Peptides against a protein of PDB entry 5JNO. Designs and how they scored, part 51

Target 1, 112 residues: chain A of PDB entry 5JNO
Amino acid sequence: MVAKFQPPPEYQLTAAELKQIVDQSLSGGDLACRLLVQLFPELFSDVDFSRGCSACGFAAKRKLESLHLQLIRNYVEVYYPSVKDTAVWQAECLPQLNDFFSRFWAQREMED

## One batch from the design tools (peptide; made by RFdiffusion4, then SolubleMPNN)

Design b1_p18_1_s2 (from b1_p18_1, 9 letters changed)
Fold by OpenDDE base, seed 1:
Structure b1_p18_1_s2 (fold): chain B 112 residues (1-112), chain A 18 residues (1-18)
Amino acid sequence: as target 1 above (112 residues)
Amino acid sequence: SLMERVEETLRRFSEEQA
């Protein structure tokens, strides 16, 4: 058995907060992207954030890590239980997250 | 602002998926 995943306090959404995001979402994949923006705005920043190790100076890179994805998936499951199936998650949500995230940074790269 | 640009990207992305 695996212990229930508990989000850190800074990433704990209330039912009302989650519902607001869901009401704007067109699909599970769209919901995942909206959750990405709301939960992890720092991933869209031009400045690297130091969530890794302040002592050693290593900064977290602009990438979607396993914990980011796991947290997003947990919230998506509330309204789209089918994503509990890994195959569904990989087909419906992961591609959307990656495409959205990549599109954002590609646009930034093309800016003068 | 930065977040406005993020939201704009999201809006366009969502519309394309509809």
Scores: peptide ipSAE 0.616, ipTM 0.937, DockQ to the pose 0.917
Fold by OpenDDE base, seed 3:
Structure b1_p18_1_s2 (fold): chain B 112 residues (1-112), chain A 18 residues (1-18)
Amino acid sequence: as target 1 above (112 residues)
Amino acid sequence: SLMERVEETLRRFSEEQA
């Protein structure tokens, strides 16, 4: 069965909130990274994160899972419709997300 | 704070992409 994707309340952005993030963004890839920080701050914490929302599917602490990526992509599409094309998403946004996320944790591993 | 560190990493990352 295919269920309709719906963001948990913790990951919902108003149009005004999204616009503020977009105004700070340099590109679709940059927007994706900024959305990652704003939507999923728990992914940057060393402390085990537990929340009552089972709908978010949060499981992997140090990995960007499909649910995270899908939610980010949904918001990026609002201002960068071209990412509806999977090839564009994989070329412009996905590498930036992975590089940024990996860079953060690589830096933290050196400092801790 | 942790979030300030994240934002700093993001800032540097974005500047390098520009």
Scores: peptide ipSAE 0.616, ipTM 0.936, DockQ to the pose 0.890
Fold by OpenDDE base, seed 4:
Structure b1_p18_1_s2 (fold): chain B 112 residues (1-112), chain A 18 residues (1-18)
Amino acid sequence: as target 1 above (112 residues)
Amino acid sequence: SLMERVEETLRRFSEEQA
């Protein structure tokens, strides 16, 4: 038996906070992207977050780690239970997350 | 600001999905 995943305190959203994000979302994939921005704004910074957190895990710069994806998926599942199916998650959410994240950094690269 | 740029990218991305 696997214990329910518990996000670190800094990544815990109340039902009201999550609902607010959902209300702005057009789809499960869109919700995932919005959660990415809200939960992990540091991933969009030029600052090297090489200092790992024992609670939130180590995050590589400009990289979506499994922990990030797991946290996002946990919240998406609340309103889109179908993403519990890995095939659905990989078809509906992961491509959107990767596309959005890549677009942002591609734009930043052009500005440098 | 950085967050404004992120939000702008998100906005454009979301609009393309609609």
Scores: peptide ipSAE 0.616, ipTM 0.936, DockQ to the pose 0.889
Fold by OpenDDE base, seed 5:
Structure b1_p18_1_s2 (fold): chain B 112 residues (1-112), chain A 18 residues (1-18)
Amino acid sequence: as target 1 above (112 residues)
Amino acid sequence: SLMERVEETLRRFSEEQA
C-alpha cells in the first residue's frame, strides 16, 4: 500500500479550504507562500517565549523548518503534482518561500 | 494587526510574481 499523507490534526485543511487558497494563487510557488501564512501564522509573530525563560530551550523560529516545508509541499502537490520532483520543488517553491519569508521579516525590522 | 501586515506582504509579493 502507498502511504497517504496525513498532516497533524492542527494542520489539517479541508478540501474547501485548500481550494480557496488555490483559487487565490498564481502559481505553485505562490500557493506555497499562501499555505505558509495559513498553516503557520505563528511563524510571523514577534513573540519570543525564550525571553521569559532561557532554560526552556526555545529558539526564535525565523527559519522555515523541514516539517513546515514538508507540510506545505504535500498540500502544493495536490494541485501541482510536478513538485513531487525534488528538483521542481527546489526550483519553483523553495525560493519563493524563502524570499517571501525573508521579505516579511526584513520589512518588519525596518518599521518603527 | 500582524496578520494584516502578513497579508500585505503576501499581496505585494504575489503582484511581483504576476
Scores: peptide ipSAE 0.618, ipTM 0.937, DockQ to the pose 0.891

Design b1_p18_1_s3 (from b1_p18_1, 8 letters changed)
Fold by OpenDDE base, seed 3:
Formats: sequence, C-alpha cells, structure tokens
Structure b1_p18_1_s3 (fold): chain B 112 residues (1-112), chain A 18 residues (1-18)
Amino acid sequence: as target 1 above (112 residues)
Amino acid sequence: SLEEQVQQVLAEFSAEQA
C-alpha cells in the first residue's frame, strides 16, 4: 500500500475553492485540467525563475511530474471517487491532462 | 496575457468535450 498523499501547503485548496472549480467542470477530465491551471500556473509560463532569482536557482519545468498528477488526482477523487481506480484515472483523466497541456505548448510554440 | 491564453485553450478544450 501507499501512504496517504498530503498536498504541500502552497497547493492546498479549501472545500469552497474546490467546489467553485467543480461547478465549472463538465467531467472528471475537465476538472483535472482546470485543477492543473489553478494549482500549477508556473507550468504554463515560459519565464525561467532563475533568470530573476540568483539565490534560489529555480527553473520552471514544462512537464507534468508524479507530484502534480498525484495532487490533481487527490482532488478529482473527491467528486469522482471512481478515479481511485488506477485504470479509470488512466482512461478518463490522465489522457485529458496530457492532451490539454500539450495543446497549450504547441500553440505557444507557434507564436512568433 | 498569459492567463487569457491559458483560459482560451481551456475553453476550446472543454468545448470539445461537451
């Protein structure tokens, strides 16, 4: 078994905040994408933080990591308990996340 | 803005699911 996942403080959503996102969502996959945008806006930025901060050396990543996916899944399962099943998560949410994220960057790369 | 671009892609993506 795997230990219960706890989101870092900077990625914690209240019940009210989550409900607001859910009310805008059409499906579990749509909810996952909206959570991606709300929780990790840094993944959509082409600005490297290390350019403006010599102390932290932080560099924004353009990929979805396990931590991102686990956190999103944790919130999605509140309203879509079926995603607790890995097969459902991989069929309903994960492809939508990857598709949405890829579309965004593909569009951005076509600019200029 | 970046936020507007993200929301535009999201809107298009969501519309395809509807």
Scores: peptide ipSAE 0.476, ipTM 0.906, DockQ to the pose 0.879
Fold by OpenDDE base, seed 2:
Structure b1_p18_1_s3 (fold): chain B 112 residues (1-112), chain A 18 residues (1-18)
Amino acid sequence: as target 1 above (112 residues)
Amino acid sequence: SLEEQVQQVLAEFSAEQA
């Protein structure tokens, strides 16, 4: 059998923390975006994290990777179990995440 | 600030979901 996914300690939310985010959310997609902001603030930063790290390039820090998406999905599933269906996740949550993330960086690029 | 920019985009995005 496949082991259950366990979040890294730095990305582990308590039930109370998750509930507060859920209470502010209008949908599974909205919840996913709020989780993105709360869990991975480094993805929104202009700080060069690649300084001293060959794996932390500019392109990488502006990309939603598999582990980011899997972790967000795991939390969304707690209150929106329908996203366990990959088709639902890809139709309802992934487009929202990509849209929100792209809007943020598009706005930042216009401020120079 | 960065936080304000994130929250602004989030607020605009969230408003479209209502």
Scores: peptide ipSAE 0.474, ipTM 0.906, DockQ to the pose 0.894
Fold by OpenDDE base, seed 1:
Structure b1_p18_1_s3 (fold): chain B 112 residues (1-112), chain A 18 residues (1-18)
Amino acid sequence: as target 1 above (112 residues)
Amino acid sequence: SLEEQVQQVLAEFSAEQA
């Protein structure tokens, strides 16, 4: 048996909070994108992580990490159990997440 | 605002999924 994944407290949604997001969603992929916005608003902010080090100029990468994807998938599964199948997750949710996230940053880069 | 920009992109994306 595989132990149930428990998200960190800062990413724990109540049933009511999750349902509110689901009620606004049109599909599993749409739900995934809405969860991305609600759970990880920091991924959409233009934060300079190099402010403490002017010499290195380090900037955090704007990408979706494994932990982000795992957390989103766990919540999507509650209302769309079919995404437990990796093939379904990769066909229905991952492409939409990547497209949405890329579209956001592409738009931001053009406006800067 | 940043929040408005995120919501705008989300609204446009969701409309394409309808």
Scores: peptide ipSAE 0.477, ipTM 0.906, DockQ to the pose 0.875
Fold by OpenDDE base, seed 4:
Structure b1_p18_1_s3 (fold): chain B 112 residues (1-112), chain A 18 residues (1-18)
Amino acid sequence: as target 1 above (112 residues)
Amino acid sequence: SLEEQVQQVLAEFSAEQA
């Protein structure tokens, strides 16, 4: 049997916290986006990580990685069990996440 | 602020979901 996914402590939501986000959500896709914002604010940070290390050119990745998506999906499944189906997840949530995340950074890139 | 920008994009995006 595959062990149930356990999120890292910093990304553990209580039932009350999750319910609050759900109550603000209009759909599974909307819930996914709200979870993205609440769980991973660091993905929206514009901090220059190269500061202090010019040689490495280190910068925060502006990508939604597997663990981010898996964690979001696990919480979405609580209220939208249909996303357990990968086809549903890819049709209902992933496009919303990608569009939202892309819109945010597109806006930031146009700032002076 | 950054937080305001995130919330603004979220609000606009969410409005399109309705």
Scores: peptide ipSAE 0.476, ipTM 0.906, DockQ to the pose 0.887

Design b1_p18_1_s4 (from b1_p18_1, 8 letters changed)
Fold by OpenDDE base, seed 1:
Order: sequence, then structure tokens, then C-alpha cells
Structure b1_p18_1_s4 (fold): chain B 112 residues (1-112), chain A 18 residues (1-18)
Amino acid sequence: as target 1 above (112 residues)
Amino acid sequence: SLEDKVQETLAQFSAEQA
């Protein structure tokens, strides 16, 4: 059997914390984006990761990895169980996450 | 601040949601 996914302690949200985010959310996709900001603020920083990992580089910094997405999806499922369906997740949440994340960095690039 | 920019982008994005 495969063990149930458990987030690392640093990415654990209490029911109250999750509820607070949900109350601010308009949809599953919106919730996903808010979770992205809440859980992974480091993905929005200007830190150059090339210093720590030559293989990772800065490109990895601006990339939503599978573990990020999986963790977000797990929380979204609590209030939007339909995203358990991969097709729904890919239609309702993934495009929103990618759009939001891309918008942020596009704006940052215009400022530089 | 960076956090403000993130929240601003989020607000803009969320405003487009129905």
C-alpha cells in the first residue's frame, strides 16, 4: 500500500488557517493560488538559487514543481473534492496557478 | 515590498474570477 501523502511540518496548515484562506477564495483555482502564496513564499523571492545548486539554477526558482502542486491540491480537495479528478484539477486549478505565477514574474521582469 | 507585489497580483487575478 502507498502511504497517505503528508506535508512536511513547515507546510502544515491547521484547519483554522485553511479555513481563513478558503473564506478569502472565490473558487478552487483562486484557493489554489492563495495556497501557493501562503505555503511557498520563497517561490516569489528574488533569491538566486544558482549559488546553492548549479544544477537547479534560477530556472527552478520560477517553476512550480510537482510537490508544490500536489501539496496545494491536497488542501484544495478539502473544500473542493471535485479536484480529486485529475481532469478537473487540470482544467480548474492548474491553469490558474500557472497564469497567476507567470503574471507575477512577468510583472517583475517589466520592472527590471 | 515583495509581499505587497504578490498580494497585488493575487488581488488582480482574483478580481477576474467569477
Scores: peptide ipSAE 0.577, ipTM 0.929, DockQ to the pose 0.882
Fold by OpenDDE base, seed 2:
Structure b1_p18_1_s4 (fold): chain B 112 residues (1-112), chain A 18 residues (1-18)
Amino acid sequence: as target 1 above (112 residues)
Amino acid sequence: SLEDKVQETLAQFSAEQA
């Protein structure tokens, strides 16, 4: 038996927190983008070092990694069970996440 | 602020989904 994915404690949302985000969302793709902002604000930061450790010299990557996507998908499927189908996830949510994330950084680059 | 910029992008993106 494969164990259910458990998010790290820092990325755990309560039912109430998730419900609040869902109430603001227009679709599964929209929900995914809102979850991205809520769960991983560090991915939108210009800081050179991670929030948790400025002394270690670690810089957060400006990319969506497997763990980010897996966490978001797990929450999205609570209210949009159809994304359990990988084809639906790849058609309805992944393009929206990539579009939103790319738009943000494109706008930031124009400010330089 | 950073939060404002994120929310602006999100608002624009969400509006296109309607």
Scores: peptide ipSAE 0.573, ipTM 0.929, DockQ to the pose 0.923
Fold by OpenDDE base, seed 3:
Structure b1_p18_1_s4 (fold): chain B 112 residues (1-112), chain A 18 residues (1-18)
Amino acid sequence: as target 1 above (112 residues)
Amino acid sequence: SLEDKVQETLAQFSAEQA
């Protein structure tokens, strides 16, 4: 059994903020992608944080980590409870997240 | 802007799912 996930403060959405995103969403998979954009804009940036912060040396990563996915899933399940089932999450949301994220970077790489 | 590019990609992606 996995402990209940608590989002870090910087990734906490209010009910109103979540509803606004849901109102724009066509499906659970679409909602997941919109949450990705809203919660983790740093994953879409070309700028390395190390250039702006010499003290921390942090570099933005171009990959979706388990923590990102878990957080998105927790918000999606509020309006799509079926994603609590791992099989549903893997069929309806996870492929869309990966495809969307990959498409974005593929397009960006073609412009360079 | 970067935000515009993200939103454009999202719009294209969402339209394909509709």
Scores: peptide ipSAE 0.575, ipTM 0.929, DockQ to the pose 0.890
Fold by OpenDDE base, seed 4:
Structure b1_p18_1_s4 (fold): chain B 112 residues (1-112), chain A 18 residues (1-18)
Amino acid sequence: as target 1 above (112 residues)
Amino acid sequence: SLEDKVQETLAQFSAEQA
């Protein structure tokens, strides 16, 4: 039996916090995007270099990693159990997350 | 601010979800 995924403390939402986000959401995909903003504001920062390497000039990756997606999915499942099905997650939430995230950075690139 | 830009993008994106 696989142990229930436990998010790191900094990404733990109370039931009230999650409900507040859900109340603002229009769909599972919208909820996923709102969770992205709430849980991982660092993914939207303009930091030029990744933490730990100022000498190499390596910029922080502007992509959603598996851990980010897993955390978001776990919370979305609370109110949209159908996303437990990977096909549903890939059809309803992942495209929305990628679209939203890409739009944000595309807009930022146009401003620079 | 950065937060404002994030929220603006979110608002625009959410509006398209209707």
Scores: peptide ipSAE 0.576, ipTM 0.929, DockQ to the pose 0.903

Design b1_p18_2_s1 (from b1_p18_2, 8 letters changed)
Fold by OpenDDE base, seed 1:
Structure b1_p18_2_s1 (fold): chain B 112 residues (1-112), chain A 18 residues (1-18)
Amino acid sequence: as target 1 above (112 residues)
Amino acid sequence: SAEEEAFQQLIDELLERE
């Protein structure tokens, strides 16, 4: 048997915290982006904590990994149950997450 | 902090809010 996915303690939001984020959100995609910022501030840090290439020592490029996306989706589902449908998740949330994340780092790269 | 404010401003711009 498989247990229902539960967020790790470091990524656990209270009902009040989640409600505040939802109240600030205009859509499921907007909520997803706000959750990305709140849950994973390390992804927006100038300090790279990623495991670099062992051969060349080059730092791994910042990416939204499956675990990040799954955690965000689980919270979005609470108020936008339609994202339980993978097609809706891929149409409404994933593009906005990717665009938001890529735009952030594109701007940072231009400033460097 | 000023750094937090700058970050929040960037986030708001990316979210097309403020």
Scores: peptide ipSAE 0.404, ipTM 0.863, DockQ to the pose 0.113
Fold by OpenDDE base, seed 5:
Formats: sequence, structure tokens, C-alpha cells
Structure b1_p18_2_s1 (fold): chain B 112 residues (1-112), chain A 18 residues (1-18)
Amino acid sequence: as target 1 above (112 residues)
Amino acid sequence: SAEEEAFQQLIDELLERE
């Protein structure tokens, strides 16, 4: 038996929603980036959010966390099983995610 | 991991409903 695991409601895609994103994707890395935007729009917001849990330290909103990457990878694996291999995930998806995220904020910092 | 396996099972179930 595997322990029950469920993503937060805002990160749980239906099959139809996932299929729609896949149909728009050109590769596993591209799919990963699209999932990043669709699942975690808060990472791309300039709006400061109120502090959540007082017991847990405030984390910078402009950072990709392990949970973000885990959720993205699990969805990508559905249509690109090769990313089950950690080496493939690190070579094909992680660099694209990091580049996309970094470039986004670099561009925003240059706004007038 | 166990979490990944559970998540994949959930996704598989969702896809089977289509």
C-alpha cells in the first residue's frame, strides 16, 4: 500500500485540463514551463502576499520550491515517461524551468 | 518515492475517466 497523497486543490488538474496543456506543449521541458505558469501564478506576481503560517518562516515568493518541482514532474511524467529518469529530468526540464523563471524576473526588473 | 507513486496512481485514475 502507498500512503495517500493528494496535491492541494489549486494544483489538482483534471484529465481534460492536463490534456489541454499537453496539446499546447512542444516538449517535456515546454510542458514543464506551461505547468509552472498554470499551477503557480502567484510566483509571477508583483503583489505582496500576507504572511501565512506564523510558525513557519516566510519564504520568498520568487523561488521554485521542491513541492513545485515535484508536482510539475509528476504531471510531465504522464506524457513524457522518460523524465522518470532523474538524469533526464535534470537535463531536459529543470534547466528550462530555471531559465524561464529567471528570465521572467530579469525582464520584470528592467521595466520602467 | 511513495508520494510520487501515489500521485501517479491518482493521475492514472483521472486519465482513465476520459
Scores: peptide ipSAE 0.099, ipTM 0.673, DockQ to the pose 0.025
Fold by OpenDDE base, seed 3:
Structure b1_p18_2_s1 (fold): chain B 112 residues (1-112), chain A 18 residues (1-18)
Amino acid sequence: as target 1 above (112 residues)
Amino acid sequence: SAEEEAFQQLIDELLERE
């Protein structure tokens, strides 16, 4: 059973921060990628830096997991309500998120 | 919870500003 999703306090955005990211975004998929970088900088670091949530026990790993995706989706839904539809989320946002994350680390592995 | 309330307040605030 999957527990009810609760955003970790370390990954909360202010209204102003979210609005700024939205204004810089070209699409829902682009917004999702920008949120990924903004919310989870630890996923892009060579150093293991984990932030825990005292309430939900969330721990960041260097892997794009369901909790990351759920949090991103919650913010995207604010300005792109259509992503509430799973089919739209899977077609418009997930491919871009996965491609961006995978390409980032593929490039980093070549540089190291 | 307090975290859920904070998140909902954020959403409400964003919707009110637009």
Scores: peptide ipSAE 0.092, ipTM 0.668, DockQ to the pose 0.024
Fold by OpenDDE base, seed 2:
Structure b1_p18_2_s1 (fold): chain B 112 residues (1-112), chain A 18 residues (1-18)
Amino acid sequence: as target 1 above (112 residues)
Amino acid sequence: SAEEEAFQQLIDELLERE
């Protein structure tokens, strides 16, 4: 089972907020992607802060990190308990998250 | 907690494989 994780205050959703996202979701993977956008809009910023400073590490803001995935999984688990199974999480949610995130930036790069 | 750390390690491993 997935360990319970207390999210930082800035990433804590109310029951109503989470329910709204769930109601718009078609699957656990879809819910995961919606949570990604809602919780971490900074990952989709058009501003590349690292462009002006190669040493500032802002490039990391455009990468999915373990904390992001952990938080998303905890919320998805509330309504899709099957993702407690790591195999289900790996098969259903992780690929969709990665595809969604990579497609977003791939499209942006082509438009530039 | 130990469970949280184990969970985090699992997530890290999955990220490294991707």
Scores: peptide ipSAE 0.024, ipTM 0.587, DockQ to the pose 0.028

Design b1_p18_2_s2 (from b1_p18_2, 8 letters changed)
Fold by OpenDDE base, seed 2:
Structure b1_p18_2_s2 (fold): chain B 112 residues (1-112), chain A 18 residues (1-18)
Amino acid sequence: as target 1 above (112 residues)
Amino acid sequence: SAEDQAFEELIQELLESL
C-alpha cells in the first residue's frame, strides 16, 4: 500500500485558501501556476547566497523538483480530477508550470 | 518593499499571459 501523500505543514492549504486560488483560476494549468507562487515563494527569490559560493552549485533552488510538482498536482486534482491522468498533467499543467517558471527567471535576468 | 512590488507586478503579468 502506497501511503497517501501529505504536504508538510508549511505547505498545507485550508479548503478556503484553496478555493480562493481556484476562484482566481481559469484552468488547471492556471491553478497550478498560482499554486506554485503561493506555496513556494522561495523559488522566486534572488538567492544571493549563490554568489557567495559558485562552487557549491546551489542553483538547485531555481528548479521545480518532483516534490514541488507532486504537491501542486495534489491540490489541482481537487478541482480538476482529470490531472490524475499523467498524460493530462503532462499536457495541460506541467508545460504551463515550466513555462511560467522559466519566463519569470528569464525576465528577472534581463533586469541585471 | 520595492522588490516585493516588482515581484508582484511580474507575477501578475505572467499570470495574465497564461
Scores: peptide ipSAE 0.513, ipTM 0.903, DockQ to the pose 0.106
Fold by OpenDDE base, seed 3:
Structure b1_p18_2_s2 (fold): chain B 112 residues (1-112), chain A 18 residues (1-18)
Amino acid sequence: as target 1 above (112 residues)
Amino acid sequence: SAEDQAFEELIQELLESL
């Protein structure tokens, strides 16, 4: 039996914060992308933290991991319960998330 | 900052083109 998923404290949204994002969203996929930006700004940063901090060697990674996707899905489910169905999640949200994230970095790479 | 503005502009552009 797998324990119930709980978000880490740094990725906890209040009901008011979530509602604000929902009010700006036109669909579940739109909401998912907005949640991606709000929850994980570190995924959109070009900052090399290892360059600034020789002691920690930390470097931000530019990939969507299962934890990111699960967190986003959990919040999307609050207002779009249909995404509890994996088929719906994969059809309505995952493609938009992946495209959004890929397009962001494609554009940033062109500007460098 | 200029970087923050560029980020916000790109994000908004991408969100509008979903």
Scores: peptide ipSAE 0.507, ipTM 0.900, DockQ to the pose 0.107
Fold by OpenDDE base, seed 1:
Structure b1_p18_2_s2 (fold): chain B 112 residues (1-112), chain A 18 residues (1-18)
Amino acid sequence: as target 1 above (112 residues)
Amino acid sequence: SAEDQAFEELIQELLESL
């Protein structure tokens, strides 16, 4: 038996919260991008509290990690069950997430 | 804040372009 993935408490959405986002969405890919903004606002901030190293001067690049993507996919599946198919997820949602995230940071770099 | 407003404006523009 495969264990059901449970999000950490800080990323747990109520049914009402999720429905509000869904009502604003036109597709699974649209919903995925809106969930990205709502669940992980820290990925859009210049301040990195968790992956910086003052000793070595390293600042982690802003990236969508597998755990972020899995959480988003789990919520998208509630209203778009077709994304349970990995091929559908990779064709309809993943490219839109990557494009949305890349466009955000590209615009931020142009403003600097 | 001005920073929050700029963020929201950019996000809305990107979402509208999907």
Scores: peptide ipSAE 0.510, ipTM 0.901, DockQ to the pose 0.106
Fold by OpenDDE base, seed 4:
Parts: structure tokens; sequence; C-alpha cells
Structure b1_p18_2_s2 (fold): chain B 112 residues (1-112), chain A 18 residues (1-18)
């Protein structure tokens, strides 16, 4: 038996909120990227919390961690059940997420 | 804020290029 993953309250989306994002999405990968932006705006912040608070164990802000990916995947699965297959997730969503996130910071760093 | 606007513009650009 596998327990259903439950997101922390701060990352809980209502059905209406999720539907709105889905309506804007053209694919599972697109949806994943939009969820990334909506769920984790802190990952796009220039503020380095790890520098300011080593005691709190804050992870690097410019890194997609397993928890982020799992949360996104959980929501994507609602409308794209095929991503329950790891191979599909890795082919359709992960490359999009990584590319999107990398491109964001690459462009931001060019401006700074 | 201006920084928020820049963020949104960049995000939209990236999303449109997916």
Amino acid sequence: as target 1 above (112 residues)
Amino acid sequence: SAEDQAFEELIQELLESL
C-alpha cells in the first residue's frame, strides 16, 4: 500500500485554481511549467535565503528539488494520468521543467 | 513593482516559447 502524497498547505491548489492553469496549458509539459511558476515563486527570487539563514537549512533557491517535482507531478497527473509512468514524466515534463527553469535564470543572470 | 513586471514578462516569454 502506498500512501497518497499530500502537499503542504502552502502548495495546496483548489480544483478551480488548477482548472484555470490547465485551461491555459497546451500540454503536460506546459502545465508543469505553469505549475512551477504558480506553486514556487520563491524559486524565481533573487534573494539568497541560504546566505542569510544557514541555520534554517534553506536549500539553494535556484534548484528544482525532488519535492518540487513531486508536487508538480501530482497535479499534472490529475489531467494527464500517463505521467504516473516515470518514463512518460521524464520524457514529457522533466525536460520542459528543467529547460524552462534554466532559461529563466540564464536570462536573468544576463541582465544582472 | 517594476521587478514583478519584468518577472512576469520574462515568464510569459518563456511560456510562449515552450
Scores: peptide ipSAE 0.510, ipTM 0.903, DockQ to the pose 0.107

Design b1_p18_2_s3 (from b1_p18_2, 6 letters changed)
Fold by OpenDDE base, seed 3:
Structure b1_p18_2_s3 (fold): chain B 112 residues (1-112), chain A 18 residues (1-18)
Amino acid sequence: as target 1 above (112 residues)
Amino acid sequence: SAEDQAFQQLIDELLASL
């Protein structure tokens, strides 16, 4: 038996918050990328877990995990129900998400 | 901050290129 997916509280969006993002979006793939930025800003920044050293820090995990993707998909399908179809999700959203995320870090690495 | 501005600029450019 597969349990119903439930987003962690810290990644819950209200209808109003989601609508604001949708209003800025031109497609399902566009919406997915905007949701990625909104929901998971920690994936785009270095994380400092080192106590006692303000100069220390660890690079953020540069990986989109299944939980991230599932959460984004759940919100995208509210306005783009077709992404409930896995084939549509894989064709219209996943490539855009992966490219967007990869391009971000590629650019950031060039600046270092 | 300058860092925040650079981040936002990069995000905007990437979103515009979708």
Scores: peptide ipSAE 0.515, ipTM 0.903, DockQ to the pose 0.107
Fold by OpenDDE base, seed 1:
Structure b1_p18_2_s3 (fold): chain B 112 residues (1-112), chain A 18 residues (1-18)
Amino acid sequence: as target 1 above (112 residues)
Amino acid sequence: SAEDQAFQQLIDELLASL
């Protein structure tokens, strides 16, 4: 038997915190993007993550990793159980997450 | 801060465009 995925303490949301985000969301994809911002503010930071890690490049800093996506998906599933289906997740949430994240950094790069 | 405000504004705009 495989244990249920448990998020790290720093990414643990209470029911009240999650509900607050859900109340602002219009869809699963919308909720996913809002969770991205709330859970992983470091992904939107100008902090140089290459410090202390020679293997960590700028591209890695601005990349959504599988762990990030899995955490978001776990919370989205609470209110949108249909995203348990990978096809639904890939159609409704993942494209919006990637687009949202890409748009953010594209805009930031134009301002720099 | 101004930086935080600019960040939040961009996020809000992006979220509104979903």
Scores: peptide ipSAE 0.518, ipTM 0.904, DockQ to the pose 0.107
Fold by OpenDDE base, seed 2:
Structure b1_p18_2_s3 (fold): chain B 112 residues (1-112), chain A 18 residues (1-18)
Amino acid sequence: as target 1 above (112 residues)
Amino acid sequence: SAEDQAFQQLIDELLASL
C-alpha cells in the first residue's frame, strides 16, 4: 500500500481556502500558479528561505523543488483530476508554473 | 508597504498574462 502525500502543516489549505483560489482560476495551469503564490510566498522574497520546516527541508533560492511541485499538483488534481496523468500535468500545468516563476524573477532582476 | 504593493501589482500582471 502506498501512502498518500501529506503536506506540512504550514502548507495545508482548508477546503474553503482552496475553493476561493479555484474560483479565481480559469484553468489547471492558472490554478497552479495561484497556488504557488499562496502556498510559497517565500519563493518570491529576497530573504533566505528558512521557514524551519523539517518535512519539506531547505529549498534552493529562486528554484521550484519537486516537493513544491508535488504539493501544488495534489491540490490542482482535486478540481482538475486530469492532471493525475503525468503527461497532462507536464503539458498543461508545469510549463505555466515554470514560465510564471521565471518571468517573476526576470522582472525583479530588471528592477535592480 | 510600497514593496507589498509592487509585489501584488507584478503578480496580478503575471497572472493576467497566463
Scores: peptide ipSAE 0.516, ipTM 0.904, DockQ to the pose 0.107
Fold by OpenDDE base, seed 5:
Structure b1_p18_2_s3 (fold): chain B 112 residues (1-112), chain A 18 residues (1-18)
Amino acid sequence: as target 1 above (112 residues)
Amino acid sequence: SAEDQAFQQLIDELLASL
């Protein structure tokens, strides 16, 4: 099924691409994390100006913004309609997204 | 690249731990 929303072109997934991710996912939260990786690889890249600077204002770059979350949610809703309910989204997906993202950077920081 | 491989490995490990 093709999503009924129209994301920006740079974040548009084909039905086949989305299905492939879904087939690898075990839950809505799992799917959300996989979508995070696929849609926003730039959030996982080492940025020189933010590297080693936890006190600078650029730490915000290592945060999931509203746009990221909305786009992920839109795709998750295609196969997990229950996340249309904000309470479900906040209980099932957001904590996993935040945990996944924070764990990534925590491990990356240990390697530095 | 080696960096890409390390990244992918970390992602895979994190995804497996969900």
Scores: peptide ipSAE 0.518, ipTM 0.904, DockQ to the pose 0.106

